# Designs tried in a protein design run: peptides against a protein of PDB entry 3ZOQ. Part 21

Target 1, 223 residues: chain A of PDB entry 3ZOQ
Amino acid sequence: QLLQDSWWNQLKEEFEKPYYQELREMLKREYAEQTIYPDSRDIFNALHYTSYDDVKVVILGQDPYHGPGQAQGLSFSVKPGVKQPPSLKNIFLELQQDIGCSIPNHGSLVSWAKQGVLLLNTVLTVRRGQANSHKGKGWERLTDRIIDVLSERERPVIFILWGRHAQMKKERIDTSKHFIIESTHPSPFSARNGFFGSRPFSRANAYLEKMGEAPIDWCIKDL

## One batch from the design tools (peptide; aimed at target 1 A131 R164 P188)

Design b2_p15_2_s4 (made by RFdiffusion4, then SolubleMPNN; from b2_p15_2, 9 letters changed)
Fold by OpenDDE base, seed 1:
Structure b2_p15_2_s4 (fold): chain B 223 residues (1-223), chain A 15 residues (1-15)
Amino acid sequence: as target 1 above (223 residues)
Amino acid sequence: SAEEEAALLRLRLEE
């Protein structure tokens, strides 16, 4: 599947820039010489599932899961059949406490993406077993542009920023137009310091309703 | 294979 036309219009200039061409060449070498996640076909899944115009909510992650079969190109999401990582488990716990959703028997967040939740990592690839191995290679410049063009969009967006890394992107967001939901990260090391009880899901839907938009069905069905 | 992944990457990034 190709990138959504709406994203292409917003990002086509980036793909022509030297930094991205260098990133592309690096990635070709990496995928040829190393085990890289996610699958190369899944790198842009966040943009594939959620068009520029359809974005209602953005949830920022750092970089993909670096274990076999985990990453599927969506922040915090794992492929069906994969054990839920600790942060994702906590996300579902908060979801349950916030709006009463049951804990799903899988970790795929594709249903959110299809409803307009952009599940974007700031870095879109990683070496097996090496967290942040592709940090500072060019992805951040592209994903910053993604945030920028969303910030420039007339139709408001809700940004959910968990933890300091995501919150550093707040400076790129026009807070006079867009809504921001902030808390500590869902990681076990930080969740009890503010993530639990932050109720990001109901708060996001409250903003959507104020905007006259359909809320997100955050509850995930079992597979 | 790694080579196949590299080929797929080219396909995806050359849209």
Scores: peptide ipSAE 0.033, ipTM 0.707, DockQ to the pose 0.023
OpenDDE base, seeds 2, 3, 4, 5: peptide ipSAE 0.030, 0.029, 0.030, 0.029; ipTM 0.694, 0.686, 0.694, 0.690; seeds 4, 5 fail the geometry check

Design b2_p15_3 (made by RFdiffusion4)
Pose (drawn by RFdiffusion4):
Structure b2_p15_3 (pose): chain A 223 residues (1-223), chain P 15 residues (1-15)
Amino acid sequence: as target 1 above (223 residues)
Amino acid sequence: SEYDEMREEALAAAE
């Protein structure tokens, strides 16, 4: 068993399939022969921090950060102590305009994960310095199933889909139950074309309050 | 950094 019960009960059948076994064997070799991010112990951190039952909001990313000391097994977040990349700086600028939070002295979003924000990348590993190097190796098949089981959940889930790749996943989400907040990506190329001013954080909290759920405290505290 | 620059180029291309 690789995950806590709430998730294992939804996903155990996927981990038994040939594609996962092939992916696991490729990763055992690559972690021993080269530099793979995030650290192997951290691959499933988004699901460890945010159980299936506790998921309130899903923020979809693509692949992990590919530099040293960055990836934590969470979309968009970085380990404390490293420089925040441009897209993450833009997420904090939008958070400041929307909610009013000060800009933090680190980029870790673990606080969000502990409050029910699933920071799910669609690809869970990457070779150092080589973006998208683990594309098509089997992670998409698993993360599509993670999206499927969240879409099947009775209690509604709020999905935040930034950019075109994340928005492609709308087809897998049952919008008769679930909420979608979508905009352009926070990358500097596209942040001033819709992401800025979109107010995703207060909008997510409004959906939660309508359902009688506690809102997310989005502000990140300095370390 | 070079890592950030490569990543932001890849993200720009996805848009």

Design b2_p15_3_s1 (made by RFdiffusion4, then SolubleMPNN; from b2_p15_3, 6 letters changed)
Fold by OpenDDE base, seed 3:
Structure b2_p15_3_s1 (fold): chain B 223 residues (1-223), chain A 15 residues (1-15)
Amino acid sequence: as target 1 above (223 residues)
Amino acid sequence: SEYDKEEEEVLAKEE
């Protein structure tokens, strides 16, 4: 079985559909002929770390980092020992200003994922050095379904939507049940236009507390 | 656009 039972129950029908079979065949060729990130075993790490039932917060990214050793199957996250990319640095700056967390000495967000923060990219693979090279190949249909099944879930979810790409998914989210936190993207090109000062971490925890759920410990320990 | 800015960041992820 590819996924945890909770996600498998939600997504098993997708994996049998022609679009996903075509995507899978494409990926087989890509991984065989080129350097593709993340490692094929890590493609679904977001779903591995955060079960369907355990999702509290969703943070949407675009596609994986395309440099060596960076992508680990979680949006915005990089493997330990990897230099923090600019957007991630800004995320940590906002985290510090929002709730007082120290800047960690690594860029792994696994601790968030283990607490119920689904770190989902809309496209889950990329060619080395070629951003968005796997855009429009089928991942978006699967990840749209992930958003859909979360939207259909009775237990509320908090969606953090940084930037226009993520915000385009708002139409798929039932705002009568779920909460949305929006701002500009943490990219250096947009962070000062609204991301900084948006306080998504404290706002997310405020919603969780209203729901009677444990807040996320957003502070990341050094390794 | 914000989308373009995000894409520019994606292209610079190795920095």
Scores: peptide ipSAE 0.028, ipTM 0.674, DockQ to the pose 0.108
OpenDDE base, seeds 1, 2, 4, 5: peptide ipSAE 0.027, 0.026, 0.027, 0.027; ipTM 0.689, 0.659, 0.686, 0.671

Design b2_p15_3_s2 (made by RFdiffusion4, then SolubleMPNN; from b2_p15_3, 7 letters changed)
Fold by OpenDDE base, seed 2:
Structure b2_p15_3_s2 (fold): chain B 223 residues (1-223), chain A 15 residues (1-15)
Amino acid sequence: as target 1 above (223 residues)
Amino acid sequence: SEYFAEEEAVLAALE
């Protein structure tokens, strides 16, 4: 069973709906006429790396980085060799303070994804240099469904919700089964208002341990 | 199903 297969079973009905077909047509135009990130081959990387059944933790982002070579199809993650964006730097600072991890020499979070951390943006594409340019075009309906089917899953999930945008998704999460870790966003504009010191990594692992699951190795090795 | 990869490939052809 491919990782995609587990998600397909959960999401196949969405892809047949008019909203997604309209989104698809929009994306076809955008990729043909504009510089769009991430690379089209990376759009669904979060689902490629983390199957529906393997999800342990969800970290929600808004939309991809809009600079050249940055977006990796995973929330907050950047390709190796790319300068770490400010929010990611703060994530690593909190990681270091929380559980003692060294700050890696790259910004790829693929190792998290491979362990069951779904690094999901609510919008999966963006125009170069134009943040939120693909907001309201249909991605949000699909990613809402992703949250919904995870919420409906019997096996518990931990949702890490940084900032107001992510926290708006709380209403979709069955907190009788699932756990939520909330704080302000890691952005330099908000990190000092609650993100720093929130210790999301140790808290997530504490929940995993209580569930009898293996914790996430959050520490990222240098490349 | 490799639907996601197929969709990504379709979009890639347009880049």
Scores: peptide ipSAE 0.280, ipTM 0.858, DockQ to the pose 0.025
OpenDDE base, seeds 1, 3, 4, 5: peptide ipSAE 0.020, 0.113, 0.163, 0.050; ipTM 0.599, 0.713, 0.746, 0.713; seeds 3, 4 fail the geometry check

Design b2_p15_3_s3 (made by RFdiffusion4, then SolubleMPNN; from b2_p15_3, 8 letters changed)
Fold by OpenDDE base, seed 5:
Structure b2_p15_3_s3 (fold): chain B 223 residues (1-223), chain A 15 residues (1-15)
Amino acid sequence: as target 1 above (223 residues)
Amino acid sequence: SADFEEEEAVLAAEE
């Protein structure tokens, strides 16, 4: 699918590399032979909603939800009408405690994406019912490059790194220019160990304000 | 790490 010019300029060379061609061939087979999420048209939604230049905040996820109708091509986000997964519920709980937002009646984070929150998974596809089934197939190299080009950007970015998987990407981020907000993962398994009370939303907005940028309206309206 | 393993396990368990 076609990327915005700003991302295309940053990533076009990756798409010509053998690893990505192999990934594409794999994906063609997978989408033909298996049920793969998200919809192929939604794979790059994170980049579609948030241009390279418009990125203010990055929230890294692992890979897409693997249930029917869930994955939206945005980390942690689910399509309207889909039950909010546990991690997302905890995200909204923290959002409420952090800045007083009401918990929305849906799980779509598109409004964040449209404001410059890049909701990026490190792996962008998954087989139905098989978490991390597309791990190690090439996505990580592309998404590493996405992190790299953002790190190289002069205009600062805020990286929100929940959990060890996301935090392993910290070495790729120039902390002399960019801000990092770290905590445990919002998963029920780890949220009480540091995610709750971490106040990533107010902290992110505080950084944005220091930079002279408009804060994110993190509150999500009901549909 | 244990945290990483937990993330993978949670993702597998989420819906």
Scores: peptide ipSAE 0.030, ipTM 0.687, DockQ to the pose 0.106
OpenDDE base, seeds 1, 2, 3, 4: peptide ipSAE 0.028, 0.027, 0.029, 0.028; ipTM 0.686, 0.681, 0.689, 0.695; seed 1 fails the geometry check

Design b2_p15_3_s4 (made by RFdiffusion4, then SolubleMPNN; from b2_p15_3, 6 letters changed)
Fold by OpenDDE base, seed 1:
Structure b2_p15_3_s4 (fold): chain B 223 residues (1-223), chain A 15 residues (1-15)
Amino acid sequence: as target 1 above (223 residues)
Amino acid sequence: SAYDAEREARLAAEE
């Protein structure tokens, strides 16, 4: 619940609502009794790295990776030293083909987050080895509100929506103000059906330039 | 149905 001032101003009312209180109590129990990812201090990393006012781009994910040491509170991102998951590998392949970036030797997307790319999962926690185990427990209501307050923001945002799950959030986005980039998911099961060649990175930067904003440096340096 | 299939496919791919 400790957020940057800009996010706190937008979300403070949510934290007082019963659904979030119940979610928090559930999480306290889960973290005490189960192995939950990410680390509790990393749950809100997306909001920590990217303030409400600094958001330029949003990339939506589903829920955190459920393996040891993987999740770091950012959608699609893994901690340094962790093997890149297949979807992330495909993201980097598209990045290379789109704008010529080299494939990094790690999977951390923190550099994107620090530049204004909100790497938001719709569900922010998961039990070890149990994908979507915290689905429907309250996170979706909070993250929907995050999308809503961004949609209501006067300064435009670019939403990158990979796959149907993310694209279901389109109805919450005011497309008269904001831009949406859509394609299939980077998963090996769907990447060849539209993700590859979609060039989301150059397209996002093109929109940023049209708005008079600095583009994102999508290229990630080796660690 | 397509949504569910894609979701499950993603989860399987990341495991």
Scores: peptide ipSAE 0.047, ipTM 0.699, DockQ to the pose 0.128
OpenDDE base, seeds 2, 3, 4, 5: peptide ipSAE 0.049, 0.044, 0.043, 0.042; ipTM 0.704, 0.696, 0.700, 0.696; seed 2 fails the geometry check

Design b2_p15_4 (made by RFdiffusion4)
Pose (drawn by RFdiffusion4):
Structure b2_p15_4 (pose): chain A 223 residues (1-223), chain P 15 residues (1-15)
Amino acid sequence: as target 1 above (223 residues)
Amino acid sequence: SSYDRTRLAAEREDS
């Protein structure tokens, strides 16, 4: 068993399939022979921090950060102590305009995960310095199933889909129950074309309040 | 940094 019960009860059949076994064997070799991010112990951190039952909001990313000291097994977040990359700086600028939070002295979003924000990348590993190097190796098949089981959940889930790749997942989400907040990506190329001013954080909290759920405290505290 | 530039190039395709 690789995950806590709430998730294991939804996903155990996927981990028994040949594609996963092939992916696991490739990763055992690559972690021993080269530099793979995030650290192997951290691959499933989004699901460890945010159980299936506790998921309130999902922020989909693509692949992990590919530099040393960055990836935590969470979308968009970085380990405390490293520089915030441009897209993450833009997420904090939008958060400041929307909610009013000060800009934090670190980029870790673990606080969000602990409050029910599932920070799910669609690809869970990457070779150092080589973006998208683990594309098509089996992670998409698993993360599509993670999206499927969240879409099947009775209690509604709020999906935040930034950019074109994340918006492609709308087909897998049952919008008769679930909420979608979508905009352009926070990358500097696209942030001023819709992401800025989109107010995703207060909009997510409004959906939660309508359902009688506690809102997310989005502000990140300095370390 | 080179990592940022590579990342931004990858993210540009998501436009």

Design b2_p15_4_s1 (made by RFdiffusion4, then SolubleMPNN; from b2_p15_4, 8 letters changed)
Fold by OpenDDE base, seed 2:
Structure b2_p15_4_s1 (fold): chain B 223 residues (1-223), chain A 15 residues (1-15)
Amino acid sequence: as target 1 above (223 residues)
Amino acid sequence: SEYDEAELAAESTFA
């Protein structure tokens, strides 16, 4: 079994399907022949850190960072010691403006994941230096299923959808039960068109409070 | 599916 938490019961049928078997074989070739990120052991870190039952918030990314040592298996997150990418810097700027958090000296979002923030990319692997090189290979079908089973969950979820790619998943979300926070992407190319000032962190916590749940401590401590 | 050109451009600069 790939997963030993509550995700297995939700996703086990997917892993037996032909599309996933083909994806797996493709990945074996890719990891053998090229440099692929993240490390194969980190591919499912988002699911490892945040169980199906513990998900409070979902933040969707596209695919992993494609530079050395960057990808952590969590959307937008980078390993400690790695320079913060532009989009992540903007995320922290909005975090500071939204709820007053200081800018951390690292880019690891593991503290969010441990609190129930599912940091999910729609594509979970990438070739070094080749953004979206694993697009259309099967990951999207699996991650769509992840969104679907969360949408079907009785306990509400907050979906933070930055940019058009993430927002395309809105049709899969039952808005009678779940909450959606939308804005432009934190990318330098789009952040000033709506991401800055969108206050996704305080808005997410407001929804959590309405549900009687503990808010997320979005502030990240220095390492 | 449609991908955001701004996202793709930003990701390409992360290397």
Scores: peptide ipSAE 0.027, ipTM 0.638, DockQ to the pose 0.111
OpenDDE base, seeds 1, 3, 4, 5: peptide ipSAE 0.023, 0.021, 0.018, 0.025; ipTM 0.612, 0.607, 0.551, 0.657; seeds 1, 4 fail the geometry check

Design b2_p15_4_s2 (made by RFdiffusion4, then SolubleMPNN; from b2_p15_4, 7 letters changed)
Fold by OpenDDE base, seed 2:
Structure b2_p15_4_s2 (fold): chain B 223 residues (1-223), chain A 15 residues (1-15)
Amino acid sequence: as target 1 above (223 residues)
Amino acid sequence: SEYDAARLAAEAKFA
């Protein structure tokens, strides 16, 4: 599936650069020799569901879930029928406490993506059972560019940065135009140190309303 | 077109 025109116009120069060509060659080998997630058709799902112009909120993740059937190309999201990972469970707990949403019976965040929530991992592929196995191979340069072109956009964006990894991207964000919501990561190892009670969903909607935009319907319906 | 060819090449499947 081809990228939407709005993203292609922003990123086409990256795809011609040597680093991305090297990344592609690496990925060809990886998908041939290893089990890689997500499915190669789903790598760019975040950009497929949310056009460049339609981005309202960005939620940064690190890399995809590395278990079978989990990753669907959206940060923190899992395919329907897949058990909710611990971090995602905590996200839904905070969502419930923040704005009263019920806990959905699945972990798909596609409904957020369709409303303008860019669910972007900084690394877009992973080997089965090997977290961060594709770190430092070129994805970070592309996803940095994604952050950069969003930062350069005139229409404001809300960046939700959970944990230190995501927060390292703050230097790329023009805070004179854009908003940042920070807390510890939703992981069980860090959620009680600041994520719970951070109310990122209501805060994001408050910024959207201030901008005169429609808020996100964060509540997720059961399937 | 050259544009379409470049786009297809950049976004082609890896598997």
Scores: peptide ipSAE 0.206, ipTM 0.837, DockQ to the pose 0.019
OpenDDE base, seeds 1, 3, 4, 5: peptide ipSAE 0.036, 0.035, 0.036, 0.036; ipTM 0.712, 0.704, 0.718, 0.713

Design b2_p15_4_s3 (made by RFdiffusion4, then SolubleMPNN; from b2_p15_4, 9 letters changed)
Fold by OpenDDE base, seed 4:
Structure b2_p15_4_s3 (fold): chain B 223 residues (1-223), chain A 15 residues (1-15)
Amino acid sequence: as target 1 above (223 residues)
Amino acid sequence: SEYDEEELAYESLFG
C-alpha cells in the first residue's frame, strides 16, 4: 500500500476517487516527460515520517521547492548539502530568537518530522523551475482531506499557519479542539511584518505541555 | 509575497 497503516486507514478512500486517479495519470506523464520534484518516492515523505496518530504539530507549505536537489517531500525542508532558502533561513533566525537554538549547518527538518511535526505542502509536486505548476490538479483535494481527518481527530493538533495561503485552511480546522498559531510568512517579503517575533516554537511547546504531551525539540543538530 | 526571493528569481529565469 502507498501509505503506512495509520494514514492509509484515513485516506485510502481518496486514492480510489476519480480526481486522484486523474492526478495519478497526470503525474505519470509529468514524471516521464518533465523534471518533477520531489523524487516520486519522496512525494509522501511527510506522511512517512509522521504517522496520523503521532502528529502533534502541522506546518503548512504551498508547494515543493522547484530547484535541483532541494525538495525532500517536507514543507520548507531541504536535503542536507543544499543551500538554505531565504524563508528557511528566516525560520531558523526566529527559532534562535524564540528558544535559543543555534542555526544548523543544513536545512533538513527531518528531526522535526520524526517528533510529530507534519511538514505538509498543500501541493506535493512541482515542475522544475515552475512554482505552482501543479496547482489545481488534485493535490489540494487530497491535502484538504489530510487537514480534515486531523481536524476530526480527538487528540488535539497544533496548526502553524504562516501566510495567507496556509491561513485559508483555518476554516477546515475545528478550533474548539485544535490550536492555531498564525503569523505572516517567513519569506523575506513578509517576515518583518509579523513572522519575526511570533515565537511559534515556544508557543507550540506551551500548547503541547498544556495537553500533557512532550514538547518538540526544535533545535537541529549539525550534520 | 509568500515566495522566497530565490524562488522568484528562479521562476523569472526558468519558469
Scores: peptide ipSAE 0.024, ipTM 0.591, DockQ to the pose 0.131
OpenDDE base, seeds 1, 2, 3, 5: peptide ipSAE 0.020, 0.024, 0.014, 0.014; ipTM 0.606, 0.617, 0.485, 0.482

Design b2_p15_4_s4 (made by RFdiffusion4, then SolubleMPNN; from b2_p15_4, 7 letters changed)
Fold by OpenDDE base, seed 3:
Structure b2_p15_4_s4 (fold): chain B 223 residues (1-223), chain A 15 residues (1-15)
Amino acid sequence: as target 1 above (223 residues)
Amino acid sequence: SEYDEALLAAEAKDA
């Protein structure tokens, strides 16, 4: 896959490193021998929809959905026509309570991505039915670099870190320049412990407005 | 990179 120039300039050196070449070879085997999600053409969709320069907000996920037809290369997002997973349902519930958006009839977050919300998983592939099956295979080093180059960017970024996994990345973020919004994870197992009522969407927009940038239209239209 | 297994479970993705 070819990346946009802005991301290519930031990441080109990573793709030449041994760890990434090993990851690539692993993925070739995996896609040949297993059912892997997302489609190989969609692995870098987060970077395709949101250029390095256009990033306003980052929402970190762990790894892709591992069910058929779900993952589309964006954290928490599912392809249209796919039933909204529980965590995504809770995201939309908080969105509704936070800023009054209606619950959309689909789970695609592409409209966020197109506005500068980088929907990045720390691991970008998964075997069907096997959550975290590609953990520790090299993706984390690349996605750490993505976080790093955003942290190094002069223009501020807002990082929304739901749950402890995402929050472990905050040490990589220069808080003298960037903003962090933290809460518990939207998972049904944790949402009531702080995610609900955290109002990440209005808070993110408040920061954007303070920086003189256009806010995100978080409301998602039905398809 | 030490991560509590209980926390991982609390953040388990759907399915």
Scores: peptide ipSAE 0.153, ipTM 0.808, DockQ to the pose 0.146
OpenDDE base, seeds 1, 2, 4, 5: peptide ipSAE 0.071, 0.022, 0.037, 0.020; ipTM 0.737, 0.622, 0.710, 0.634

Design b2_p15_5 (made by RFdiffusion4)
Pose (drawn by RFdiffusion4):
Formats: structure tokens, sequence, C-alpha cells
Structure b2_p15_5 (pose): chain A 223 residues (1-223), chain P 15 residues (1-15)
């Protein structure tokens, strides 16, 4: 068993399939022969921090950060102590305009995960310095299933879909129950074309309040 | 435009 019960009860059949076994064997070799991020112990951190039952909001990313000391097994977040990349800086600028939070002295979003924000990348590993190097190796098949089981959940889930790749997942989400907040990506190329001013954080909290759920305290505290 | 945006995002992750 690789995940806590709430998730294992939804996903155990996927981990038994040939594609996962092939992916696991490729990763055992690559972690021993080269530099793979995030650290192997951290691959499933988004699901460890945020159980299936506790998921309130899902923020979809693509692949992990590919530099030293960055990736934590969470979308968009970085380990404390490393420089915040441009897209993450833009996420904090939008958070400041929307909610009013000060800009933090680190980029870790673990606080969000502990409050029910599933920071799910669609690809969970990457070779150092080589973006998208683990594309098509089997992670998409698993993360599509993660999206499927969340879409099947009775209690509604709020999906935040930034950019084109994340928005492609709308087809897998049952919008008769679930909420979608979508905009352009926070990358500097696209942040001033819709992401800025989109107010995703207060909009997510409004959906939660309508359902009688506690809102997320989005502000990140300095370390 | 889509290719440029994807390249920009890939570059950012390496900073």
Amino acid sequence: as target 1 above (223 residues)
Amino acid sequence: SEELEDEEIATEKGM
C-alpha cells in the first residue's frame, strides 16, 4: 500500500496494472543512475497531505520543477529557502490583489495542502534540467484516474485550471456537481491576459461557503 | 503562440 486509506480505496487497482509496474521499474533505474525530481519519497506528497475525503480545491499543474531544491511533490510550491520562480511570484501577486495577503519570504504552499488544496501535477517526476522529460511514461494515465475518482466524488470539488493543458482536463470533470475556475496561466507570457484579476482564491472560498464548508486561509506566513 | 508559451513555462521551472 503506497497511499493512505481514502486514496488507496479509490486507486489500488491502478497500481496493480502493467503500466504502473513499468513506470516503477523505469524510476528505480533512473533514481539510481541520474538526478530525478522530486526526491523519491516525495512523489505522492500531494495525496499524503490532502486525503481524498479532505479535498476541497484542486490546483492542477503539469510536471515538477526540474532544478535542485525546488520540487516537493506538489504543483506550483517550492521548498522553503529557494528562490520563487516567475509563475509562483505571479500567483502570490494575484493572491495579494484578491485576498490581500502579503508576499511571503518563501514559496512553500504546504499550508494550503493541509487545508484541503490538492496540489496535483499531471506528471509526477522529471529529470534534472530537462523539462517534460518524463512525459508519456505512465504518470498521465494515473493522474487522469485521480481526476476521475475526484469527479466521481459525491461531495463537490472546486477545480482551478490555469492554462491550456489544465483546461484540457475539463472533459474528465462532471460539471453537474463540481465547480470550475479557469483562466490563462500565471506564466509571465500569459498572466496579464486573464490570470491577473481572475480572483480565483476568493471565488473558491465563495463556492465553499455556499456549501457550508470552511474557507481556505490562503495567506502564507513567513518562515 | 502556444509553443512559445510552453517554452517560457519550461524555462521558468529551471530558475

Design b2_p15_5_s1 (made by RFdiffusion4, then SolubleMPNN; from b2_p15_5, 11 letters changed)
Fold by OpenDDE base, seed 5:
Structure b2_p15_5_s1 (fold): chain B 223 residues (1-223), chain A 15 residues (1-15)
Amino acid sequence: as target 1 above (223 residues)
Amino acid sequence: DLEELEKQINEEKLL
């Protein structure tokens, strides 16, 4: 099966729907004819690293990085050895100011994912050098369903929604059960308008503690 | 504006 059991049980019906079959056929053509990121084996890494039941925090991104070697199937994350993109650098700056973490020498957020931080893009693939090239092709319907099944979960989730694109998903989140942390996007274009000083990491951990859950160790070790 | 934000994010990703 395509996904681990916990996610498969929640999403298996989506993969049988016409929209996903059309998406899959499109992706087959794209991967055959174009350079597509991430690697096809890494598309669902967010769901591979963080099971449905283990999700504590969700961080929504738009679509993958479109440069060589960057995308690893996790929102905002880049493979080790890859230069940290500006938004990610700003994330680490806020992390340092918020809870005192050092700036890591790499951009991999896998350690967050392994602790229950679902690093989900709304669109899971992109053509090389062409941001949003796979927008409106079916991914949004699947990722909306991911948000929906998390919203329907009884065990609370913290949704971190940076910027207006992510915040559009707020209407799908049952705020009677789940917590939302909102700010402007970490992009250099918007970070100084509210992202810096928003302290999403300490706030997320405060909610986790209130829920009786273990906090996230947001600090990332050097490689 | 969402479109403006998307453009900004896309521009950021091109850097």
Scores: peptide ipSAE 0.039, ipTM 0.736, DockQ to the pose 0.583
OpenDDE base, seeds 1, 2, 3, 4: peptide ipSAE 0.037, 0.038, 0.038, 0.035; ipTM 0.731, 0.733, 0.733, 0.721; seed 1 fails the geometry check

Design b2_p15_5_s2 (made by RFdiffusion4, then SolubleMPNN; from b2_p15_5, 9 letters changed)
Fold by OpenDDE base, seed 2:
Structure b2_p15_5_s2 (fold): chain B 223 residues (1-223), chain A 15 residues (1-15)
Amino acid sequence: as target 1 above (223 residues)
Amino acid sequence: MEKELEEAINKEKGL
């Protein structure tokens, strides 16, 4: 038996639903007629890098970066060689203050994803230069299901919920079993109101250690 | 994950 992708087992029913078929048809048109990010091959990178069973931590974003070459299918992450966006810079500032990591010379969070950090956006595509352009098109139903199946998982998960949009998903998380780390968003508009000093990285590792799991190496090496 | 979607999108792009 081909070991089915652990996510496929959890999500296969969603892909057969009408909403997802409509989303799929919309995306075909959008990618044909418009510049859409990320690359079509990168849409599901969060699920590719972090299997259902390997998820230790979830970091929720809203939608992909909408500038050229930025988005790589991981929340807050940018491809190497791309200037770090303001929110990501603040994430690295907090990382440095929290656990002493150096600020990397790039913005790729792939090393986190490979360790079990699911870097999930609630919307997985965006039109160039048009933030939230694919909001309400069906992605949210799929990503809600991703949260649901993780919440239903026996092995505990740590959810890092930055800002109101991510925190709205808290109602879907069984907090008797899973851990929540909440703060304001790392955006320059909100970071000073609670994100800085929230120490999400050390707190996440403390929970992992309590569970008997290996902590995340949050420090990112220079490329 | 959804290789079929990726393939379909790439086909529509002429990729």
Scores: peptide ipSAE 0.090, ipTM 0.788, DockQ to the pose 0.027
OpenDDE base, seeds 1, 3, 4, 5: peptide ipSAE 0.039, 0.049, 0.029, 0.024; ipTM 0.732, 0.740, 0.690, 0.676

